# Peptides against a protein of PDB entry 3HUF: the designs that were tried, part 238

Target 1, 320 residues: chain A of PDB entry 3HUF
Amino acid sequence: MWIIEAEGDILKGKSRILFPGTYIVGRNVSDDSSHIQVISKSISKRHARFTILTPSEKDYFTGGPCEFEVKDLDTKFGTKVNEKVVGQNGDSYKEKDLKIQLGKCPFTINAYWRSMCIQFDNPEMLSQWASNLNLLGIPTGLRDSDATTHFVMNRQAGSSITVGTMYAFLKKTVIIDDSYLQYLSTVKESVIEDASLMPDALECFKNIIKNNDQFPSSPEDCINSLEGFSCAMLNTSSESHHLLELLGLRISTFMSLGDIDKELISKTDFVVLNNAVYDSEKISFPEGIFCLTIEQLWKIIIERNSRELISKEIERLKYA

## One batch from the design tools (peptide; made by RFdiffusion4, then SolubleMPNN)

Design b2_p29_8_s1 (from b2_p29_8, 9 letters changed)
Fold by OpenDDE base, seed 3:
Structure b2_p29_8_s1 (fold): chain B 320 residues (1-320), chain A 29 residues (1-29)
Amino acid sequence: as target 1 above (320 residues)
Amino acid sequence: SEVEQEEEEAKKINEEELGDGKRERDKLL
């Protein structure tokens, strides 16, 4: 989100979050959802227009800012951004830091981008929340991104956590739920006056982990915990592959169970299958290999003695 | 000229604000 601050008390010592929308900036405007009062003798009654666009799909993948447009309102001394005079038609900015000088005011408005990108675990929740979050200047999506800061866990009562949730946790993404999204929607008016009133997602995350036994104590407990083991995987998501890599596994991929030959079995400690394949009564698993789902592997990996547990299961099934 | 008077007034206003802002900054240090 865009945050503005200023020196010399010209913003009355307040920081503001600027959501997507249009703001009139000047000396003789009242602070509200579309106006920013700036207290300076050298600033025009109505001095500039700030327009913040909704996030683009590119912003979700890059963690880049919502586009920030600045227009001077035909003022005597103009407006500058990063020491450059704003053009007559206005200029658009994608820099994460903007120094905005209004007229001859000796103090600048400092605008900075705080990155927040929310990944959703399922398309239904994305469809429900994306519009509202985009109107907060928060990029949203389903696909994994290196710019993702938050991950919305699918909260179905009694369901196991998804591979997406497991991977988000190991990536140290802040896992959130619908309660945090609801809370974000309620603070919009209060953060107009004080940007510090934005809810802390880290508290929500701590509460999710603390109240769910399906999470390990930390990502560090699981990262590289299976170093030295080898697995083969069938028709898994990219997130499943990346999850197994973060566990420190050597990974072989295959396209069908028919590709599991004696050579592959000799080089592989266990086979990771999707639930649909694992639960299929029509499929005979190869003899002498440990087959499990990613969710079954996760139940092992969250245990303190995960390496010993997996070694025992490998040995048990190798001689069965 | 009207333009020169307006530039002088604007310089004076800026010097006053800069002077006031320095005084406030110096109180915060």
Scores: peptide ipSAE 0.027, ipTM 0.551, DockQ to the pose 0.036
Fold by OpenDDE base, seed 1:
Structure b2_p29_8_s1 (fold): chain B 320 residues (1-320), chain A 29 residues (1-29)
Amino acid sequence: as target 1 above (320 residues)
Amino acid sequence: SEVEQEEEEAKKINEEELGDGKRERDKLL
């Protein structure tokens, strides 16, 4: 989200969130959803127009800011952004930090981008929430991104957490739920005057982790916990591969269960399968190898003695 | 010129505003 603050109390000591939309900036406007009052004798009654665009798909992957357009409203002394005079037709900015000078005002408006990028675990929740979050200037998507700051957990009561949720947790992404999204949908009015009133997602995350026994105490308890073990997986999910890498596993990939030969078995401690393959093919599993789902593996790795548990399961099947 | 007079007036207004901003900052410290 874009946040503005200013020197010399020209914004009344307030930090303001700028959501996607158009703002008239000047001395003789009243603060509302489309106007920013600046208290300066040296600026025009109506001085500039700020336009914040909705996030692009690229912004979701890069963590870049919503595009910030500045137009001077034909003022005598013009408008500057980052010491450059704004052109007559206005200019657009993708920098994360903007120093905005209105005319000859000795104090600057500082605009800065606070990165927030929300990944969704399922397309249904994305479809429900994306429009509202985009109107807050929050990029949203389904795919993993290095720019992802928050992850929306799918609350299916009584189900195991998804691979996406597991991976988001190990990546130290802030896991949130629909209750936090509901709260975010209500903040638009309260945060116009004070950006500090933004709801803390970290408290929501702490509550989710505390109330769900499917999470370890920290990501650090699971990261590299299976270092030294080797697994094989079906080459179908990049997210599953990255999850297994974060566990410290050496990973071999195969295309079908028929590719699990004696050579692969000899160099592999266990085989990781998706639920569909596990359920359909469990009768035809190769002898002498431990096959499990990622969800079954997760139940082992969240235990304090995960290495002992996995070793016992590997041994049990070698002597069976 | 009218432009120079308006620049001097703008400069005076800015010096006053800087002086007021310092006084407000000094009240908050």
Scores: peptide ipSAE 0.030, ipTM 0.597, DockQ to the pose 0.033; fails the geometry check
Fold by OpenDDE base, seed 5:
Parts: sequence; C-alpha cells; structure tokens
Structure b2_p29_8_s1 (fold): chain B 320 residues (1-320), chain A 29 residues (1-29)
Amino acid sequence: as target 1 above (320 residues)
Amino acid sequence: SEVEQEEEEAKKINEEELGDGKRERDKLL
C-alpha cells in the first residue's frame, strides 16, 4: 500500500494510506476518500492530482508498488517528484519512495510503498477476494513468489493443511484467514486519517497457530530438523521440493518408482510421494525402503522427537 | 514585474513557514 507522511505538520502530523484511486491535493480541500488537505500558505488551493492504479499481475511477483501518477493542476510553481519537475501531462512513477514537493513549499510529502502481497492456496478464494484486495492496492496470486508477504490458509473444516500452507509457514510467511480479509475490507474508511490503524496480521497468524494442532510452535522447530537424512522425491510439486529443502533433506528426484534401484535404496532413507501415487502404487513400493506422503511426513516433523520417529520407521522397514 | 513580486512574496511565506516549523520542532525537543 502507499503511505504518505509529511514534514512541518503540513499533513497535520498524520500518516495516510492511499488506496487505488484519484486524490485532489491542495490547501483548500477537505480530507476525504478523494481529497488530501495540505496546510501550507505556499500551496495552491488545488495543487496536484494523485492517481494510484490497481496492482498489476507483475507487481505480485516483484512486490513493486502500484503505479503512482502525479499531475500538476496548472499551478504557478509546479510540482516536483524526486527533485524532477512533473511534466505538463503528468508523470507516472514505479519507485518505492517518492519525495513530492508542491510548488515552493519547504516541506516535502514523502510517499513510501509498504509491500503487501497475498498468496492464495485456493483459486476459489482468490476469485472471491482478488478484486477487493486489488482495490486496496494489494497484489494477489496463486503461485509462490519471493514477494509474498501473506498466505491465505484454505479453511476446510477438519482437513489437513496443504503443502502450500506448510511451505508458507516454514518460509515465515504470515498465514492469514478469511477473518483477516474481511477485516481488511472494512478498514478502507478508518485508515484515511491514521495509517497506524491498519490491522495487525501477526495477531491473526498467532491465533491460527494457537488454535490448530497441525502447526508447530514456530518455523524454527522444523527448519533443518531432518538435516543429514536423504530422500527420493517422486512426482511432487515445486512447493514440495522447497518444503523438503527447508527441512534440511538431501533430495533426489525421480519420475517413476522403477527408477529406484538397490544402489539408490542403500543411499536413501525414505521416498516421498504425492497422495495419488502413494495410493495407487502402495502394492508396488520397492522392498526395504520407507515410502510416505508429504502429509505423513509433516505429521512426523511437527513432533518434538521427529528425528527419532523417522529413524524408527526407516529401521523398521530395512529389517522387515 | 508582477511575477517577481509574487516570487518575493512566495519566498517570504516560505521563510515564515520554515521559521514556524523550527519553533514547533524546538518545542518537542
């Protein structure tokens, strides 16, 4: 989201969130959803127009800001952004930090981008929420992104958490739910005057973790917990691979169970399968190797004695 | 010129605003 602050009390000491939309900025406007009052004698009654665009699909992957357009409203002394005079037709900016000088005002409006990118695990929830979140200036998507700051957990009552949720947790992404998205949708009016009134996603996250026994107390309890073990991974997602890497596993990838020979079995502690392959191939598993799903592995990893549990299962099958 | 007069007035206004902003900072310290 874009946040504006200013020196010299020209914004009355307030920080303001700017959502996608158009704002008239000047001395003789009243603060509302489309106007920003600036208290300075050197500023025109109507001085500039700010236009913030909705996020692009690219912004989800880059964590880049919503495009910020500035137009001078034919003022005598013009408008500057980052020490450059705004062009006659207005200029567009993709920088994360904008120093906006209105005319000869000695105090600058500082606009800064606070990155917030929400990944969804479920395409149905994305379809439901994307439009509303985009109108808040929040990029949204389904795929993992290095710019992802928040992850929406799919609340299926009584279901196991997904691989995407497991990976988001270990990646230290803030896991949120529909309750937080609902709250975000209501703040649009309250945060106009004070950007500090933005809801804390960390409180939502703490409540999710506290109320769900499928989560460990922290990501640190699981990160590198299986260091020194080796696995073979068959027909898994990219998120599954990254999840296993975060556990500290040495990973070998294969296309078929038939690719696992006796030599590889001697060097591999266990095989990780997706649910479909695990259920279909249970009768065809290589002898003398432990095969499990990501969800079965997760249930072991969240236990305090995960290494001992894994070692026992490996030993049980080597001597069977 | 009328433009020069308005530039001098704008300069005076800005110096007053800088002076007032300094006085407010000095009250918060």
Scores: peptide ipSAE 0.029, ipTM 0.583, DockQ to the pose 0.033
Fold by OpenDDE base, seed 4:
Structure b2_p29_8_s1 (fold): chain B 320 residues (1-320), chain A 29 residues (1-29)
Amino acid sequence: as target 1 above (320 residues)
Amino acid sequence: SEVEQEEEEAKKINEEELGDGKRERDKLL
């Protein structure tokens, strides 16, 4: 989301969130959802128009800002952004930091991008929330991205956490739920005058972790916890691969269980399968190797003695 | 000048607000 602040109290010492929308900026406007009052004698009554676009699909992957349009309203002294005069038709900006000079005002409006990108594990939840979140200037998507800051967990009572949720946790993404999204949608008006009133996602995350025994106490408890072990990964997602990497595993990827010969079995500690392959291929598992799902592996890695537990399971099948 | 003092005080306030805006950013993460 965009935040503006300014030197010389021209914004009354307040940081303001600018959501997607159009704002008239000037000396003789009243602060509201579509107007920004700027207190300077050198500024025109109506000086500029700011237009913030909704996030693009690309912004979800890059963590880039919503496009910021600035138009001068035919003022005597014009408008500048980053020392450049705004063109007659207006100019659009994708820089994360904008210094906006209105006319001959000695003080600048500083606009900066606060990155927030929300990943969804469920396409139905994305479809439900994407429009509202985009109207907050928050990029949204389903796929993993290095720019993701938050991850929406679907709370199904009595279900195991998904691989996406496990991976989001280990990569230190803030896990949130629909209750946080609802809260975030309601605060839009209250944060107009004070950007600090943005709801804390970390409190939501702490409550999720505290109330769900399927989470370890921290990502650090699991990161590299299986260093030195080797696995074969079969018919699993890209997120599953990245999850296993974060555990410190050496990973071999195979297309079929038939690709694993006796030599490969001798060099591999265990085989990781998705649920569909695990359920369908139970009868076809190679002899003398431990096969498990990611969800079964997760139940082991959240334990404090995960290395000892996994070693016992490997040994049990090697001597059976 | 009185204007230069107001500019320096205003810069200091803006640096403090930028610092607070960073801390508030870290609370959202």
Scores: peptide ipSAE 0.009, ipTM 0.368, DockQ to the pose 0.020

Design b2_p29_8_s2 (from b2_p29_8, 9 letters changed)
Fold by OpenDDE base, seed 2:
Structure b2_p29_8_s2 (fold): chain B 320 residues (1-320), chain A 29 residues (1-29)
Amino acid sequence: as target 1 above (320 residues)
Amino acid sequence: SEEEKEIELAKKENEEELGDGESERDKLL
C-alpha cells in the first residue's frame, strides 16, 4: 500500500494510506476518499492530482508498488517528484519512495510503498476477495511468489491444513484467515485519516497458531528438523518438494511406485506420497520401506520428538 | 465528467491565485 507522510505540519502530522483511486491535492480541499488537504501558503488551492492504479499481476510476483501517477494542475511553480519537474501531461512512477514537492513549499510529501501481497490457497476464496483487496492496493494470487507477505488459509473445521499452508508457514509467511480479510474491509475508511489504524496481521497469525494444534510453535522448530534423513517422493507439486527441502531432507523423485527398486530402498529412509496414491496403492507398497503422506509427515514433524518418531517407524519396518 | 469539472475548477482557482504574490510567509509555521 502507498503511505504518505510529510515534513512539518502540512499533512497535520498524520500518515495517510492512499488506496487505488484519484486524489486532488491542494490547500483548499477537505480530506476525504478523493482529496488530500495540504496546509501551506506556497501550495495552490488545487495543486496536483495523484492517481494510484490497482495492482497488476506483475506486482504480485515482484512486490512492486501500484503505479503512482502525478499531474500538476497548471500551477505557477509546478510539481516535482524526486527533484524532477512533473511533465505537462503528468508522469507515472514505479519507485518505492517518492519525494513530492508542491510548488515552492519548503516541506516535502514523502510517499513510500509498504509491501503487502496476499497469496490464497483456495481459488474460491481468491475469487471472493481479490477485487476488494485490489481496491486496497494489495496484489493477490494463487501461485507461490517470493513477494508474498501473507497467506490465506481456508478454515475447514476438522480438516487437516493443506500442503500450501504448511509451506507458507515454513517460509515464514504471515498466515491469515477470512476473519482478517473481513477486518481489513471494515477499517478501510478509518485508515484514510491514520495509517497506524491498519489491522495487525501478526495478531491474527498468533491467534491462528495458538488455537490450531496443527501448527508448531514456530517455523524454526521444523526447518532442518529432518536433516540427515532421505526421502523419495512422487513428482506431485513444487510446494511439496520445497516443503520437504525446508525440512532438511535429501529428496529423490520418481514417477511411479514401480520405479522404487532395491537400490532406491537402500538409500531412502521413507517414501512420501500424495493422498490419492496412498489410498489407491496401499496394497502395492514396497516391502521394507515406510510410506506416508505429507499430512502424516506433518503430524510427525510438529511433535517435539519428530526425529525419534520417524526413526522408530523406519526401524519397525526394517525389522518386521 | 465530475473529474473534468474538478480539473476545470482547479485551473480557474489557480489562475486567480497567480495574482496574489505572497511567496515569503511560510517561514513562520
Scores: peptide ipSAE 0.020, ipTM 0.545, DockQ to the pose 0.249; fails the geometry check
Fold by OpenDDE base, seed 3:
Order: C-alpha cells, then sequence, then structure tokens
Structure b2_p29_8_s2 (fold): chain B 320 residues (1-320), chain A 29 residues (1-29)
C-alpha cells in the first residue's frame, strides 16, 4: 500500500494510507477519501491530483507498487516528483519512493510503498477476497511468488494443512487467515488519518501458530532438519520440490515409479508421492523403499525427533 | 465531465491566489 508522510506540519504530523483511487491535494480541501489537505501558504487551494491504480497481475509477481499518477492542476509553480517537474498531462510513477514537491513548499510529501502481497492457497478464497484487497492496493494471487509477504491459510476445521501452507511457513511468509482479511476490510475508513492503525499481521500469525499443533514453533525447527537424507520425488508440485529443499533433502525427480531401479533404491532413503499417486499405486510400490506423501512427511518433520522417526521407517523397510 | 469541471475550478482558484505569494523564506530575514 502507499503511505504518505511529510516533513513539518504540512500533513498535520500524520501519516496516511492511500488506497487505489483519486485524490485532490491542496490547501483548501478537507481530508476525506478523495481529498488530502496540505497546509502551506505556497500550496494552491487545489494543487495536484493523485491517482493510485489498482494492482496489476505483474505487481503480484514483482512486488511492485500500484501505479501512482500525479497531475498538476495548472499551478503557477507546478508539481515535482523526485526533483522532476510533472508533465502537463500528468506523469505515472512505479518507483517505491516518491518525493512530491507542491509548488515552492519547502517541505515534501514523501510517498513510500509498504510491501504487502497476499498469496492464497485456495482459489475460492481468492475469488472471495481479491476484489476487496485490490481496492486496498494489495496484489493477490494463487501461484508462488518471491514477492509474497502474506499467505492465506484455508481454515477448514479438521483438515491437514496444505503443501502451500507448509511451504509458506518454511519460506517465512506471514501466514494469515480470513479473520485478518475481515479486519483489513474494516480499516479502510479509520486509516485515512493514521497509518499506524494498520492491523498487525504478525500478531495474527503468532496466534495461528500458537493455536495449531500442525505447525512447529518456528520455521528454523524444520529448515535443514533432514539434511543428509536423500529422496526421490514423483508427480509433485514446484512448491513440493522447494519444500523438500528447505528441509535439506537431496532430491531426485522421476516421472514414474518404474524409473526407480535397484541402484537408485540403494542411494535413496525414501520416495515422496502426491496423494493421488500414493492412493492409486500403493500396491505397486518398489520393494525395499519407503514411500510417503508430503503430508505424511510433514507429520514426521514437526516432531522434535524427526530424524530418528525417519531413520526408523527407512531401517524398517530396508530390512523387511 | 465532473472531473473536467473540478480541474477548471482548480485552475481559476489557483490563478486568483498568486498575488499574495510571499515566500516563507522572506520571514527568516
Amino acid sequence: as target 1 above (320 residues)
Amino acid sequence: SEEEKEIELAKKENEEELGDGESERDKLL
């Protein structure tokens, strides 16, 4: 989201969140959802128009800001952004930091992009929330992105956490839920005057982890916890591969169980399968190798003695 | 459009004010 602050008292000493929309900026406007009052004698009654666009799909992958358009309202001294005079038709900016100078005002409005990009695990939840979050200037999507700052966990009561949730946790993405999204939706009016009223996602995350036994105490408890072990991975997602890498596993990828010969079995500690392959092919698993799902692996990894548990299962099947 | 009217109003209001533009720099002398 865009946040504005200013030097001196020109913004009344307050920081403000700017959501996607249009704002008239000037000395003789009242602060509301479409106006920003700036207090200086060198600023025109109506000085500039700020237009913040909704996030693009590209912004979800890049973590780029919502496009920030600035137009001077035909003022005598013009408007500058990053020391450059705004063009007569207005200019658009994709920089994360904007120094906006209105006329000859000695103080600048500093606009900065606070990174917030929300990945969803569930397409139904994305469909429900995307429009509202985009209207807050928050990029949203389903696919893994290096720009993601937050991950929405699906609260299905009694379901195991998904591979996406597991990976988001190990990647140190802030896991949030629908309750946090609801809270975010209510803040739109109250944060106009005070950007500090932004809800703490980290508190939501701490509460999720504390109240759910499917999470370890920290990502660090699981990262490299299986260092030195080797696995074969069949028919899994890219997130599954990255998850296994974060566990410190040496990974071999295969197209079918038939690709696993006796030599490979001797060098591989276990095989990781997706649920569909596990359920369909459990009768045809190669002899002498431990096969499990990622969800079964996760249940072992969250235990304090994960290495000992995995070692016991490997030994049990090598000597059977 | 309503937006064009707002811009035109802003232009007129900005033209009238720039008579009394004493720079805040002149108060520190």
Scores: peptide ipSAE 0.020, ipTM 0.542, DockQ to the pose 0.244
Fold by OpenDDE base, seed 1:
Structure b2_p29_8_s2 (fold): chain B 320 residues (1-320), chain A 29 residues (1-29)
Amino acid sequence: as target 1 above (320 residues)
Amino acid sequence: SEEEKEIELAKKENEEELGDGESERDKLL
């Protein structure tokens, strides 16, 4: 989201979130969803127009800001952004930090991009929430991104957490739920005058972890917890691969259970399958190897003695 | 558009305010 602050009291000592939309900026406007009052005698009644664009798909992957357009409203002394005079038709900015000078005002408006990028695990939830979140200046998507700051967990009561949720947790992404998204939708008006009123996602995350026994106490409890073990990964997602890497596993990728020969069994501690393959092919599992799903693996990993549990399961099947 | 009217209003209001906007810095000195 874009946040503006100003030197001195020209913004009444408050920070403001700029959502996607158009704002008239000046001395003789009233603060609302489309106006920013700036208190200085050196500023025109209506001095500039700020236009914040909705997030692009590229912004989701890069963590770039919503495009920020500035236009001078034909003022005597013009408008500057980063010491450069704004052109007659306005200029667009993709920098994360903008120093905006209105005319001869000795104080500048400082606009900065607060990174917030929400990944969804479920496409139906993305479809439900993306419009509202984009109108908050929040990039949204389904795919993993290095720019992802938050991950929406699907609340299916009584189901195991998804691989996406597991991976988001280990990646130290702030896991949130629909209740947080609902809360974000309600604060849009209240944050106009005070950007600090933005709801804390970390509190939502803490509550999710506290109330769900499927999460370890921290990502650090699971990261490299299986260092030294080797797995064969069969026909899994890229997220599944990255998840297993974060566990410290040596991974070999295979297309079918038929690729697992006696030599490979001798070098592999266990086989990781997706649920569909596990359920369909459980009768054809190679003898003498431990086969499990990622969800079954996760149930072992969240235990404090995960290494001992896995070792016991490996031993049990080697001698069966 | 409402936006064009608002820009036109802004221009007119700025033309009326073309009083000598002495820099607040110049008044604090």
Scores: peptide ipSAE 0.019, ipTM 0.553, DockQ to the pose 0.279; fails the geometry check
Fold by OpenDDE base, seed 5:
Structure b2_p29_8_s2 (fold): chain B 320 residues (1-320), chain A 29 residues (1-29)
Amino acid sequence: as target 1 above (320 residues)
Amino acid sequence: SEEEKEIELAKKENEEELGDGESERDKLL
């Protein structure tokens, strides 16, 4: 989201969130959803237009800002952004930090991009929320991205958490739910006056973790918890691979269960399978190797004695 | 458009302010 602040009380000492939309900026306007009052004698009654675009699909992957257009409203002294005079037709900016000088005002409006990118675990929730979140200047998507700051878990009551939720947790992404999204949808008017009124996603996250026994107390309890163990996995999911890497596992990949030879078994402590392969091929598992699903592995790693538990399961099948 | 009217209003209001806006910078110097 874009946030503006300024020195010299020209914004009344307030910070404001700018959502996608158009704003008239000047001395003789009243603060509302489409106007920004700036208090200085050196600023025109109606000085500039700010236009913030909705996020692009690219912005979700880059964590880049919504495009910020500045147009001078034919003022005597013009408008500058980052010391450059705004062109007659307006200029568009993709920089995360903008110093906006209105005419000869000695104080600048500082616009800065607060990165917030929300990943969704399922397409249905994305389809439900994406439009509203985009109107808040929040990029949204389904795929993992290094720019993701928040993750919306799928609330299926009584279901196991997904691999996406497990991975988001280990990446220290703030896990949120529909209650937080609902709250975000209501803040649009209140944050005009004070950007500090943005809801704390960490409170939502703490409540999710506290109320769900499928989460460990912290990501640190699981990160590298299986260091020194080796696994093999079917090359089906990049997210599953990255999850196993965060556990500290050495990973070998195979294309089919038929590729699991005696050499691979000799170097591997256990095999990780997806649910479909585990259920369909359970009778055809190689002898002398421990096969499990990611969800079964997760149930082990959330326990305080995860290393002892996994060692016991490996031993049980090596001597069977 | 409402936007064109707002730009035209802004131009007219800015033309009326072509007077001696005391540079607040000249008070800080």
Scores: peptide ipSAE 0.021, ipTM 0.562, DockQ to the pose 0.285; fails the geometry check

